# Peptides against a protein of PDB entry 1IK9, part 7

Target 1, 211 residues: chain A of PDB entry 1IK9
Amino acid sequence: MERKISRIHLVSEPSITHFLQVSWEKTLESGFVITLTDGHSAWTGTVSESEISQEADDMAMEKGKYVGELRKALLSGAGPADVYTFNFSKESCYFFFEKNLKDVSFRLGSFNLEKVENPAEVIRELICYCLDTIAENQAKNEHLQKENERLLRDWNDVQGRFEKCVSAKEALETDLYKRFILVLNEKKTKIRSLHNKLLNAAQEREKDIKQ
Target 2, 207 residues: chain A of PDB entry 1IK9 as posed
Amino acid sequence: MERKISRIHLVSEPSITHFLQVSWEKTLESGFVITLTDGHSAWTGTVSESEISQEADDMAMEKGKYVGELRKALLSADVYTFNFSKESAYFFFEKNLKDVSFRLGSFNLEKVENPAEVIRELIAYALDTIAENQAKNEHLQKENERLLRDWNDVQGRFEKAVSAKEALETDLYKRFILVLNEKKTKIRSLHNKLLNAAQEREKDIKQ
Target 3, 195 residues: chain B of PDB entry 1IK9 as posed
Amino acid sequence: MERKISRIHLVSEPSITHFLQVSWEKTLESGFVITLTDGHSAWTGTVSESEISQEADDMAMEKGKYVGELRKALLSVYTFNFSKESAYFFFEKNLKDVSFRLGSFNLEKVENPAEVIRELIAYALDTIAENQAKNEHLQKENERLLRDWNDVQGRFEKAVSAKEALETDLYKRFILVLNEKKTKIRSLHNKLLNA

## One batch from the design tools (peptide; made by RFdiffusion4, then SolubleMPNN)

Design b1_p8_5_s2 (from b1_p8_5, 3 letters changed)
Fold by OpenDDE base, seed 2:
Structure b1_p8_5_s2 (fold): chain B 211 residues (1-211), chain C 211 residues (1-211), chain A 8 residues (1-8)
Amino acid sequence: as target 1 above (211 residues)
Amino acid sequence: as target 1 above (211 residues)
Amino acid sequence: STFSSEPP
């Protein structure tokens, strides 16, 4: 089961933060359980896949698009943009929400909720879920942090090896050139010496022919 | 203000998860506010630095060690090891906790709490804090994940450059040696040719003298 | 890279 808890404000009680819990299996489209609480009372309702389909049809909206709007409204909470207005009557247990556009507000959905007899249990379970989520996220954060530190070390090690490889390549090239020049100069000196010996021998022979 | 919320079980109500909130400024040693809730009722108390010091003295424990035990008991919740037992009387509003060792249990601390008149507000604020903490931890997780992905790319890039540098070094060495061998062989051929010319010239001169 | 060795 997937779950999301969001803070909302009701139009009727704008000073009282309410908590909207939505729980579902696999996809929100398959239906969900909605729970509303003010920290004292709780109200719950089950929204079926058929109700979601009917609401989409009544809105003349494609089901996937409608579910996309449900997801924004119910799972994001009241984002800072007042795009969604939440309404609940404690008397009728009727929950509805509207999407506010610039010039038009329209009802996005409505649900009949039932007052929970033991709200404390629902609230405790909600707090438990929050604490579990915190613990899981903390463990994930610690893991990711350790992995970041590992990757940074590994990067520094490879970078240092790369820089050493570059320097070693340049040093190798320089050393090979120096060695090659030395050996070439020796061979050139030997060639020059042999050429001079040939010239001298030819000059001596030309002197011996000229008596 | 720092805060920690933990799940606890009371000896009197072992089937009902309670939530222990501790809030403090800077250090737990400087005093803290404790709040207990069962999701319906809430109880709060302020523990002063003087009370912490007195409890440490009454226990004949060094204050820092005592605060260390307070931190384990009150901020870790009931870890899986039943090391700490929590007791609360709703009638007397007396909260106390014990450390369970193998052969001895001892009272670690005790606090007088007051029943909160508006528990819903305290519970809402607690849920708000949990949701804020979840959001902060999620944002941190997303940041760390993106940074991990960056560091992994950067590592792969440097590793690929390093491997190319290694291969280029080996190729350079091989190429330089091949070029050097070619040039050396040419010079050796020229030296051999010049030596043969010198030997022939000497042999011709020796024939001319014998003639 | 011409090994510019000195003139012959």
Scores: peptide ipSAE 0.017, ipTM 0.855, DockQ to the pose 0.004; fails the geometry check
Fold by OpenDDE base, seed 5:
Structure b1_p8_5_s2 (fold): chain B 211 residues (1-211), chain C 211 residues (1-211), chain A 8 residues (1-8)
Amino acid sequence: as target 1 above (211 residues)
Amino acid sequence: as target 1 above (211 residues)
Amino acid sequence: STFSSEPP
């Protein structure tokens, strides 16, 4: 079961934060359970896939688009843009919400809720879910932090090996060149010496022919 | 202000999850506020640094060690080991908790609470804090996830550069040796050719003298 | 790097 709790403000009680819980299986399109609470009273309602389909049809909206709007309204809370207005009558247990556009408000959905006999149990279960979610997110944070520290160490190791490889390549090239220059210069000197010996031998032979 | 909410079970009501909130500034040693709720009623109490010091003295425990035990009891909830037992009388508003060792239980602390007139407000604020903590932890998780993905990309880039550097070093060494062998062999051939010319010139000179 | 052979 997937679950989302959001804070909402009711038009009838704008100074009192209410909590809207939505629970569903896999997709919101298959239906969901709403729970509304003010921290003292609670109300619940089940919305079926058929009710979602009927509301989409009544709105002349494609079901997937309608469910997309329901997801924004019911799972986001009132976003910082007041795009959704929530209404609830405690007397009739009628919950409805509107999408507010610049020049048009329209009812996006409406649900009949039932007052919970044991609101404290619903509130306790809601707090339990929040605490479980906190614990799960903390464990995930600790895991991701340790993994970040590992990746940073591994990056620093490879970076240091890369820098050493660059320096070793440059040093190797320089050392090879130095050694080869020495050997080449020795061979060049030997060639020059042998050439001079040939020139001297030719000059001596020319002297011996001239007596 | 730092805050921790834990779930506890009272000895008097073991089937009902209670929530223990502890709020403090910087350190628990400087005092704290307790809030207890069952999701219908709430009770609060302020514990001063002087009360913490007095309880440590009454227990003949070093204050830092005592605060360390308070932190384990009040901020951990009942750990999975039932090491702490919580007691609360709704009639007297007396809260106390015990540390359970293998063969000994002892009272670790006791506080007088006051019944909150507006428990719904305390419960709403508690749920708000849980939702804020969830949002903050989710944002931290998303940040750490993006940072992990960045570090993994950076590691793969440096690793690929390192492998290319290794291959380039080996290729450079091989190419340099091949080029140097060619040049050295040319110079060795020239030295051999010049040496043979010197030997021939010496043999011709010996013929001319005999002639 | 061109190994310049010196002219003979």
Scores: peptide ipSAE 0.014, ipTM 0.854, DockQ to the pose 0.004; fails the geometry check
Fold by OpenDDE base, seed 1:
Structure b1_p8_5_s2 (fold): chain B 211 residues (1-211), chain C 211 residues (1-211), chain A 8 residues (1-8)
Amino acid sequence: as target 1 above (211 residues)
Amino acid sequence: as target 1 above (211 residues)
Amino acid sequence: STFSSEPP
């Protein structure tokens, strides 16, 4: 079961933060349980896949698009631009919500809720879920932080190896050239010496022919 | 202000999860506000730095050690081993908690609470704090996840540069040796050619003298 | 010759 709790403000009680819990299996399209609370009372209802399909049809909206709007409204609460308006009657237990566009508002959905006999239990369970979610998210944060620290160490290690490899390549090239120049100079000196000996031998022979 | 919410079970109501909120400025030693709720009623009290000091003295405990025990009890709730036991009287509004050791239990602290007139507001604010903490932790998780993905890319990039540097070093060494051998072989061939010319010139001169 | 052994 997936769950989302969001804050909403009811048109009838704009000064009182209400909490909207939605719980579903796999997809919101398969139906969901909705729970509303003001921190004193709670109201719950179940919305079936057939009701979601019927509301999409009644709205002449494609089901996936309708579920996409339900997801935005019910799982995000009031977005930063009052795009969704929530209404609830404590007398009728009728909950409905509207999407507000620039020039058009329309009812997105409506549900009959039932007043919970023991609201304190629902509220405690809701707080428990929040505390569990905090603990899970904190454990995930600590894990990700340790992974970041590991990856940073591993990056610094390979970076240091790379810099050493660059320096070692340059040093190797320089050393090989130095050694090569030494051996080449010896061979060039030997060539010059042999060439001079050839020139001297030729000059001596030319003197011996000229008696 | 720092805040922690924990789950506790009261000895008087072990089947009902209670929530213990502790709020403080900078350090728990400077005093704190404690709020207890069962999801229907709420009770609040303020504990001063002087009361914390007095309780530490009454316990003959060093203040930092006492605050360390308060932190474990009040901010962690019941640890996994029932090390802390919580008691509350709804009639007297007296809250106390005990540390259970193997062979010794002792009262760690006691507070007079006041019943909150509007518990729904305290409960709503508590749920709001939980939802804010969830959102903050989720945003931190998303940031840390993106940083992990960045660090992993950066690691793969420098690792690939390092492997290329290693291969380039080996290729450079091999190429330099090949080029060096070619030039050395040319010089050795020239030395051999010049040496043979010297030997021939010497043999010709020795023939001319015998003549 | 890439390997000039004489300084220029």
Scores: peptide ipSAE 0.018, ipTM 0.854, DockQ to the pose 0.004; fails the geometry check
Fold by OpenDDE base, seed 4:
Structure b1_p8_5_s2 (fold): chain B 211 residues (1-211), chain C 211 residues (1-211), chain A 8 residues (1-8)
Amino acid sequence: as target 1 above (211 residues)
Amino acid sequence: as target 1 above (211 residues)
Amino acid sequence: STFSSEPP
């Protein structure tokens, strides 16, 4: 089961934060349980896949698009732009929500809720879920932090090896060139010496022929 | 202000999860506000720095050690080993908690609470804090995840550069040796040719002297 | 590194 809790404001009670819990199996499209609380009372309703389909049809909206709008309304709460408005009558237990666009508002959905007999249990369970989610997210944060620190160490190790490899390559090239120049210069000197000896021998032979 | 919410079980009501909120400024030692709720009723009390000091003295415990025990009891809830037990009388509004050691139990602290007139507001505020904490932790998780993915990419990039550098070093060494051998062999061949010319010239001169 | 020193 997946669950999301959002804070909402009812048009009838804008000063009182309400909490909207939505619980579903696998996909919101398969139906969901909606729970509304003000921290004192709670109301619940089950929305079936058939009701979701009917509301999509009544809106002349494709079901996947409609479920996408439901997800934004019910799981995100009121985003920072009051794009979704929530209404609830405690007398009729009728919950409905609207999408406010610039030029048109329309009812996105409406559900009959039922007043919970023991709201304290629902509220406790909601708080427990929040605390569990906090603990899980904290454990994940600590894991990711340790992994970041590991990856940073591993990066620094490879970077340091890379820099050493670059420096070693340049040093090797320089050393090989220096050694080669030494040997090559010796060979060039020997060639020059042998050429001079050949020139001298030729000059001596030309003197010996000239008597 | 720092805040921590923990689930606790009261010895008097072990089947009903209670929530213990502790709120403090900078350090728990400077005093704190304790709030207890069962999701229907709420009770609050303010514990001063002087009361914390007095309880430490009454226990003949060093204040820093005592605050360390308070932190474990009040901020961690009951750890998995029932090391801390919580008691509350709704009639007297007397809250106390005990540390259970293997051979001895002792009262760690005791506070008079007051019943909150509007518990729904306290409960809503507690749920809001939980939802805020969830949102903050989720944002931190997303940040750390993106940073992990970045660090992993950066590691793979440097690793790939390092491997290329190693291969390039070996290739450079091999290429330099091959080029050097070619040039050196040419010089060796020229030296051998010049030596042979010198030997021939000497042999011809020795023939010319014997003739 | 076999610098083949061919014999003199």
Scores: peptide ipSAE 0.014, ipTM 0.854, DockQ to the pose 0.003

Design b1_p8_5_s3 (from b1_p8_5 with S2T S6E)
Fold by OpenDDE base, seed 4:
Structure b1_p8_5_s3 (fold): chain B 211 residues (1-211), chain C 211 residues (1-211), chain A 8 residues (1-8)
Amino acid sequence: as target 1 above (211 residues)
Amino acid sequence: as target 1 above (211 residues)
Amino acid sequence: STMSSEPP
């Protein structure tokens, strides 16, 4: 079961933060439970897949698009632009929400809620869910932080090995060239010496023929 | 201002989750506000630095150790071992908590609370704090996740560069040796050819003298 | 690395 809690403000009570809890199994499209609270009273309603389908049809909206709008309205809370407005009558227990576009406002959905007899239990369960979510997110943060520190160590190790490998390659090239030049120069010197000996021997033989 | 909310169970109401909010500025030692709620009623008390000091003295405990025990009791909630027990009288508004050691239970602290006139506001503020903490922790999780993915990419890049550097070093060594052997063999062959020419010239000169 | 030096 998935759950999302958002802060909303009712048009009738703009100074009082309300909390909208939506709980569902697998997908919001398959239906959900909506819970509204002001921290004193609570109201709950079950919204079926058939009601979601009917509201989509009544809006002449494709069900997947409609569920996409429901998700934005009910799970995001009032986004920073008041794109969604929430209305609730405590008398009729009628909850409805509107999407405000620049030139058009339209009702996105409406649900009948029921007043909860024991609102304290619903509020406690809501706070428990928040505290569990905080604990889970903290544990995830600590895990990700430790993993970041591990990855950074591993990066620094490989980086240091890479730099040593670059330096070792350059040193190897330099050493091999130095050794090669030494041996090559020795062989070149020996070749020059042997050529000079051949020239001298040829000059001596030419002298011996000329008596 | 720092704040921590924990779940507790009162000895008098073990089936009802209570929420203990502690709020403080800079350090718990400088005093704190304690708020207790059952999701319907709320009780608040201010605990001064002087009261913390007095409770430490009454316990014959060093203030820093006492504050360390307060932090464990009040900010951790009942840990998995029921090491701390919480008691509250709704009649006297007297809150106290005990540390249960194997052979000894002792009162760790006690505070007079006051019943809040508008508990709904306190509960709403508590839920708001939980939702803010969830949002902050989610944003931190998303940041750490993106950073993990970055660090992993950076590690893979350096690792791939390192492996290429190792292979390039081995290839360089092999190529330099092959080139060196070719040139060295050419010089050795030229030296042998020149020595043979010198031997032949010496043998011809020895024939010319005997002739 | 066997330097295949040809025989002396």
Scores: peptide ipSAE 0.006, ipTM 0.855, DockQ to the pose 0.003
Fold by OpenDDE base, seed 1:
Structure b1_p8_5_s3 (fold): chain B 211 residues (1-211), chain C 211 residues (1-211), chain A 8 residues (1-8)
Amino acid sequence: as target 1 above (211 residues)
Amino acid sequence: as target 1 above (211 residues)
Amino acid sequence: STMSSEPP
């Protein structure tokens, strides 16, 4: 079961932070449970897949698009621009929310809730879920941090091996050329010496022919 | 101001999760605010640096060690082995906690709390803090995940450059030796040819002298 | 790297 808690402000009580919990099994489209609390009272309702389909049809909206708007409204709260407005009557237990566009606002959905007899239990469960989520996220953060530190070490090790390989390649090339020049010059000197011996032998033979 | 929330179970109400919030400015040793809630009622108390010092002295415990035990008890809850037991009287507003060792239990600390008039506000503030902490931890997780992915790319890039450098070094060495052998063999062939010309010239001169 | 080959 997936659960999301959001802060919302009700139009009737704009100074009081309310908390909207949405719980679902697989997809929000398959239905969900909504729980509203003000930190003293709680209200819960179940929304079926058929109700979601009916609200999409009543809005003349494609179901996937409607569920996409539900997800933005109910799982993110008002969002970055008060794009969604939340309304609740404690008397009628009627919850509804609107999408605010520049030139038009429209009701996105409406649900009847029921007042919970033991709101303290719902509030405790909500706080427990928050604390569990904090613990899980902290453990994940510590894991990712240790992995970052590992990857950084592994990167530095390979980088240092790469730099040593570059320097060793340049040193090898330089050393091989130096050694090659020495051996080549020795052979060139031997060739010159042999040519001079050939010239001397030819000059001596020309002298012996000329007595 | 630093804040930590823990789940605790009271000896008087072992089936009901309570939440213990501890808030402090710089160090727990400088004093802290304690807030207890059951999700319906809340109780708050302030613990001064002088009270912490007095409790350490009354326990005949070094202050740093005492604060270390306070930190384990109050910031972690019961811990992994019910090492700490929490007690609270709703009538007297007296809160105390004990450290349980194998052969002995002792009171670690005690505080008078005051019942909060508006517990809903304290509960809402506690839930807000949990949701803020979740959001911050999620943002940190996403950042660390993106950094891990970056570091892994950077590692793969350097590793691939290193492997290319190794292969290029071996190829360079092999190519330089092949070229060197070719040039050296050419010079060796020229030296052999010049020696044969010298031998022939010497043989011709010896024929001309015998003639 | 200028191969300073000795003069021919």
Scores: peptide ipSAE 0.015, ipTM 0.854, DockQ to the pose 0.004
Fold by OpenDDE base, seed 3:
Structure b1_p8_5_s3 (fold): chain B 211 residues (1-211), chain C 211 residues (1-211), chain A 8 residues (1-8)
Amino acid sequence: as target 1 above (211 residues)
Amino acid sequence: as target 1 above (211 residues)
Amino acid sequence: STMSSEPP
């Protein structure tokens, strides 16, 4: 079961932070449980897939788009405070919310809730879920931090090996050229020496022909 | 102000999860506020630096070591459930906790609390703190995830440059040796040709002298 | 790679 808790302010009680818990299986479109609390009382309601479909039809909105707007209203937490307005009557247990656009507000959804007889249990479960979520997110943070430190070490190792490879390539090229020049100079010296011997032999033969 | 919330079970109410909130400025040693709630009622107490020092002295424990044990008891949350035992009397508002070792349990600390008149506000603030902590930890997770993805891209880029450098070094060595062999073979052929010309010139000179 | 040393 997926769960999201958000802070809301009711139009009737703007000074009191309320908490809206939404819980669902697989998708919000398949239905959800809504729980409202003020930290003393709690109210719950189940919203079926058929009710979501009916509200989408009543709004003349495509169901997937309507569920997308429900997700923004009910799961965003404190989005920019001015986009969604929440209303709840403790007498009628009627919950509804409006989307506020620049020039028009309209009711996005409405649900009948029921007062919970044991609000302390609902509040304890809500706090437990928050503490579990904190622990899970802290464990993820510690894991990601250790992975960042690993990746940074691995990057520094490969970077150092790359720099050594560049330097070794330049050193190899320089050494091979130095060795090549040495051997070439020896062969050039031997060729020059052999040419001089041929010139001397030709000059001696020309002297021997001239007696 | 630093704050930590933990789940505890009271010996008197083992079926009801209680929440222990500890809040402090700078260090736990300088004093702290303890708040206990069952999700309906709340109790609070302030523990001063002098009370912490007195409890350390009464335990014949060094203050820093005692504060270290307080931190484990009060801030660990659900550590292994069996190490710390929590007791609270709703009548006397007396809170105490014991450290359980294999063969011995001993009282680690005791505090007088006061019943809060507006428990709903304390519960709302506690839930708000949990939701803020969730949001902060989620933002840290998203940041660390983006950094991991960056570091992985940077590692893959340097790794690919390193592999290209290795291949380029081997290709350079092979090409330089091939070129070197070609030029050496040309020089060796020229040396052999000059030697043969010298041998022929010597043989012709020996014929001209015998003639 | 056996560099066959052809004789000088």
Scores: peptide ipSAE 0.006, ipTM 0.854, DockQ to the pose 0.004
Fold by OpenDDE base, seed 2:
Structure b1_p8_5_s3 (fold): chain B 211 residues (1-211), chain C 211 residues (1-211), chain A 8 residues (1-8)
Amino acid sequence: as target 1 above (211 residues)
Amino acid sequence: as target 1 above (211 residues)
Amino acid sequence: STMSSEPP
């Protein structure tokens, strides 16, 4: 079972933060349980796949698009720009929410909730879930941090090996060229010496022929 | 102001999860506000630096060590092995906690709390803090994940450049040696040719003298 | 590969 808790404000009680818990299995489309609390009272309702389908049909909206709007409204709360407004009658237990567009507000959904007999239990479970989520996210953060520190060390090691490889390549090239020039110059000197010996021998032979 | 919320169980109500909020400025040693809730009622108390000092003295414990035990008890809850036990009288509003060692339990601290008139507000603030902490930790997780993915890409790039550098060094060495051998063999052939010409010229001169 | 220096 997946769960999301969001803060909302009711139009009737704009000064009181309410908490909207939505819980579902696999997908929101298959239905969900909605729980509303003000930190003292709680109200719950189950929304079936058939109700979601009916509301999508009543809105003449494709079901996947409708569920996409439900997800934005119910799992994110009002959002940063009051795009969704929430209404709840504590008397009728009727919950509804509207999407606010520039020139038009429309009802996106409505649910009958039931007042929970033991709101303290629901509130405790909600707080427990928040604390579990905090602990899981902290453990994930610590893991990711350690992995980032590892990757940074590994990057620095490879970078240092790469720089050493570049320098060693340049040094190798320079050293090989120096060695080659030395040996080449020795061979050039030996060739010049042998060539001069041949010239001298030819000049001596030409002198011996000329008596 | 720093804050920590933990789950605890009271000896008097072992089936009911309670939440212990501790809030402080800079250090726990400078005093803290403690809030206990069962999700319906809330109790709060302020613990001063002087009370912490007095309890440390009464226990004949060094203040920093005492604050270290307070931090473990109050910020971590019971811990994994019931090392700390919590007691609260809803009638007297007297909260106390004990450290359980193998053969000895001792009272670590005790505080008078006051019943909050509007527990719903305290509970809402507690849930808000949990949701804020979840959002902050999620944002941090997303950041660390993106950074991890970046560092992995950067590592793969440098690793690939390093492997190319190694291969290019080996190829350079092999190529330079091949070129050097070719040029060296040409010079050796020219030296051999010149040496043979000198030997032939010397043999011809020796024939001309014998003739 | 030992560069076989052929004899002088």
Scores: peptide ipSAE 0.006, ipTM 0.855, DockQ to the pose 0.004

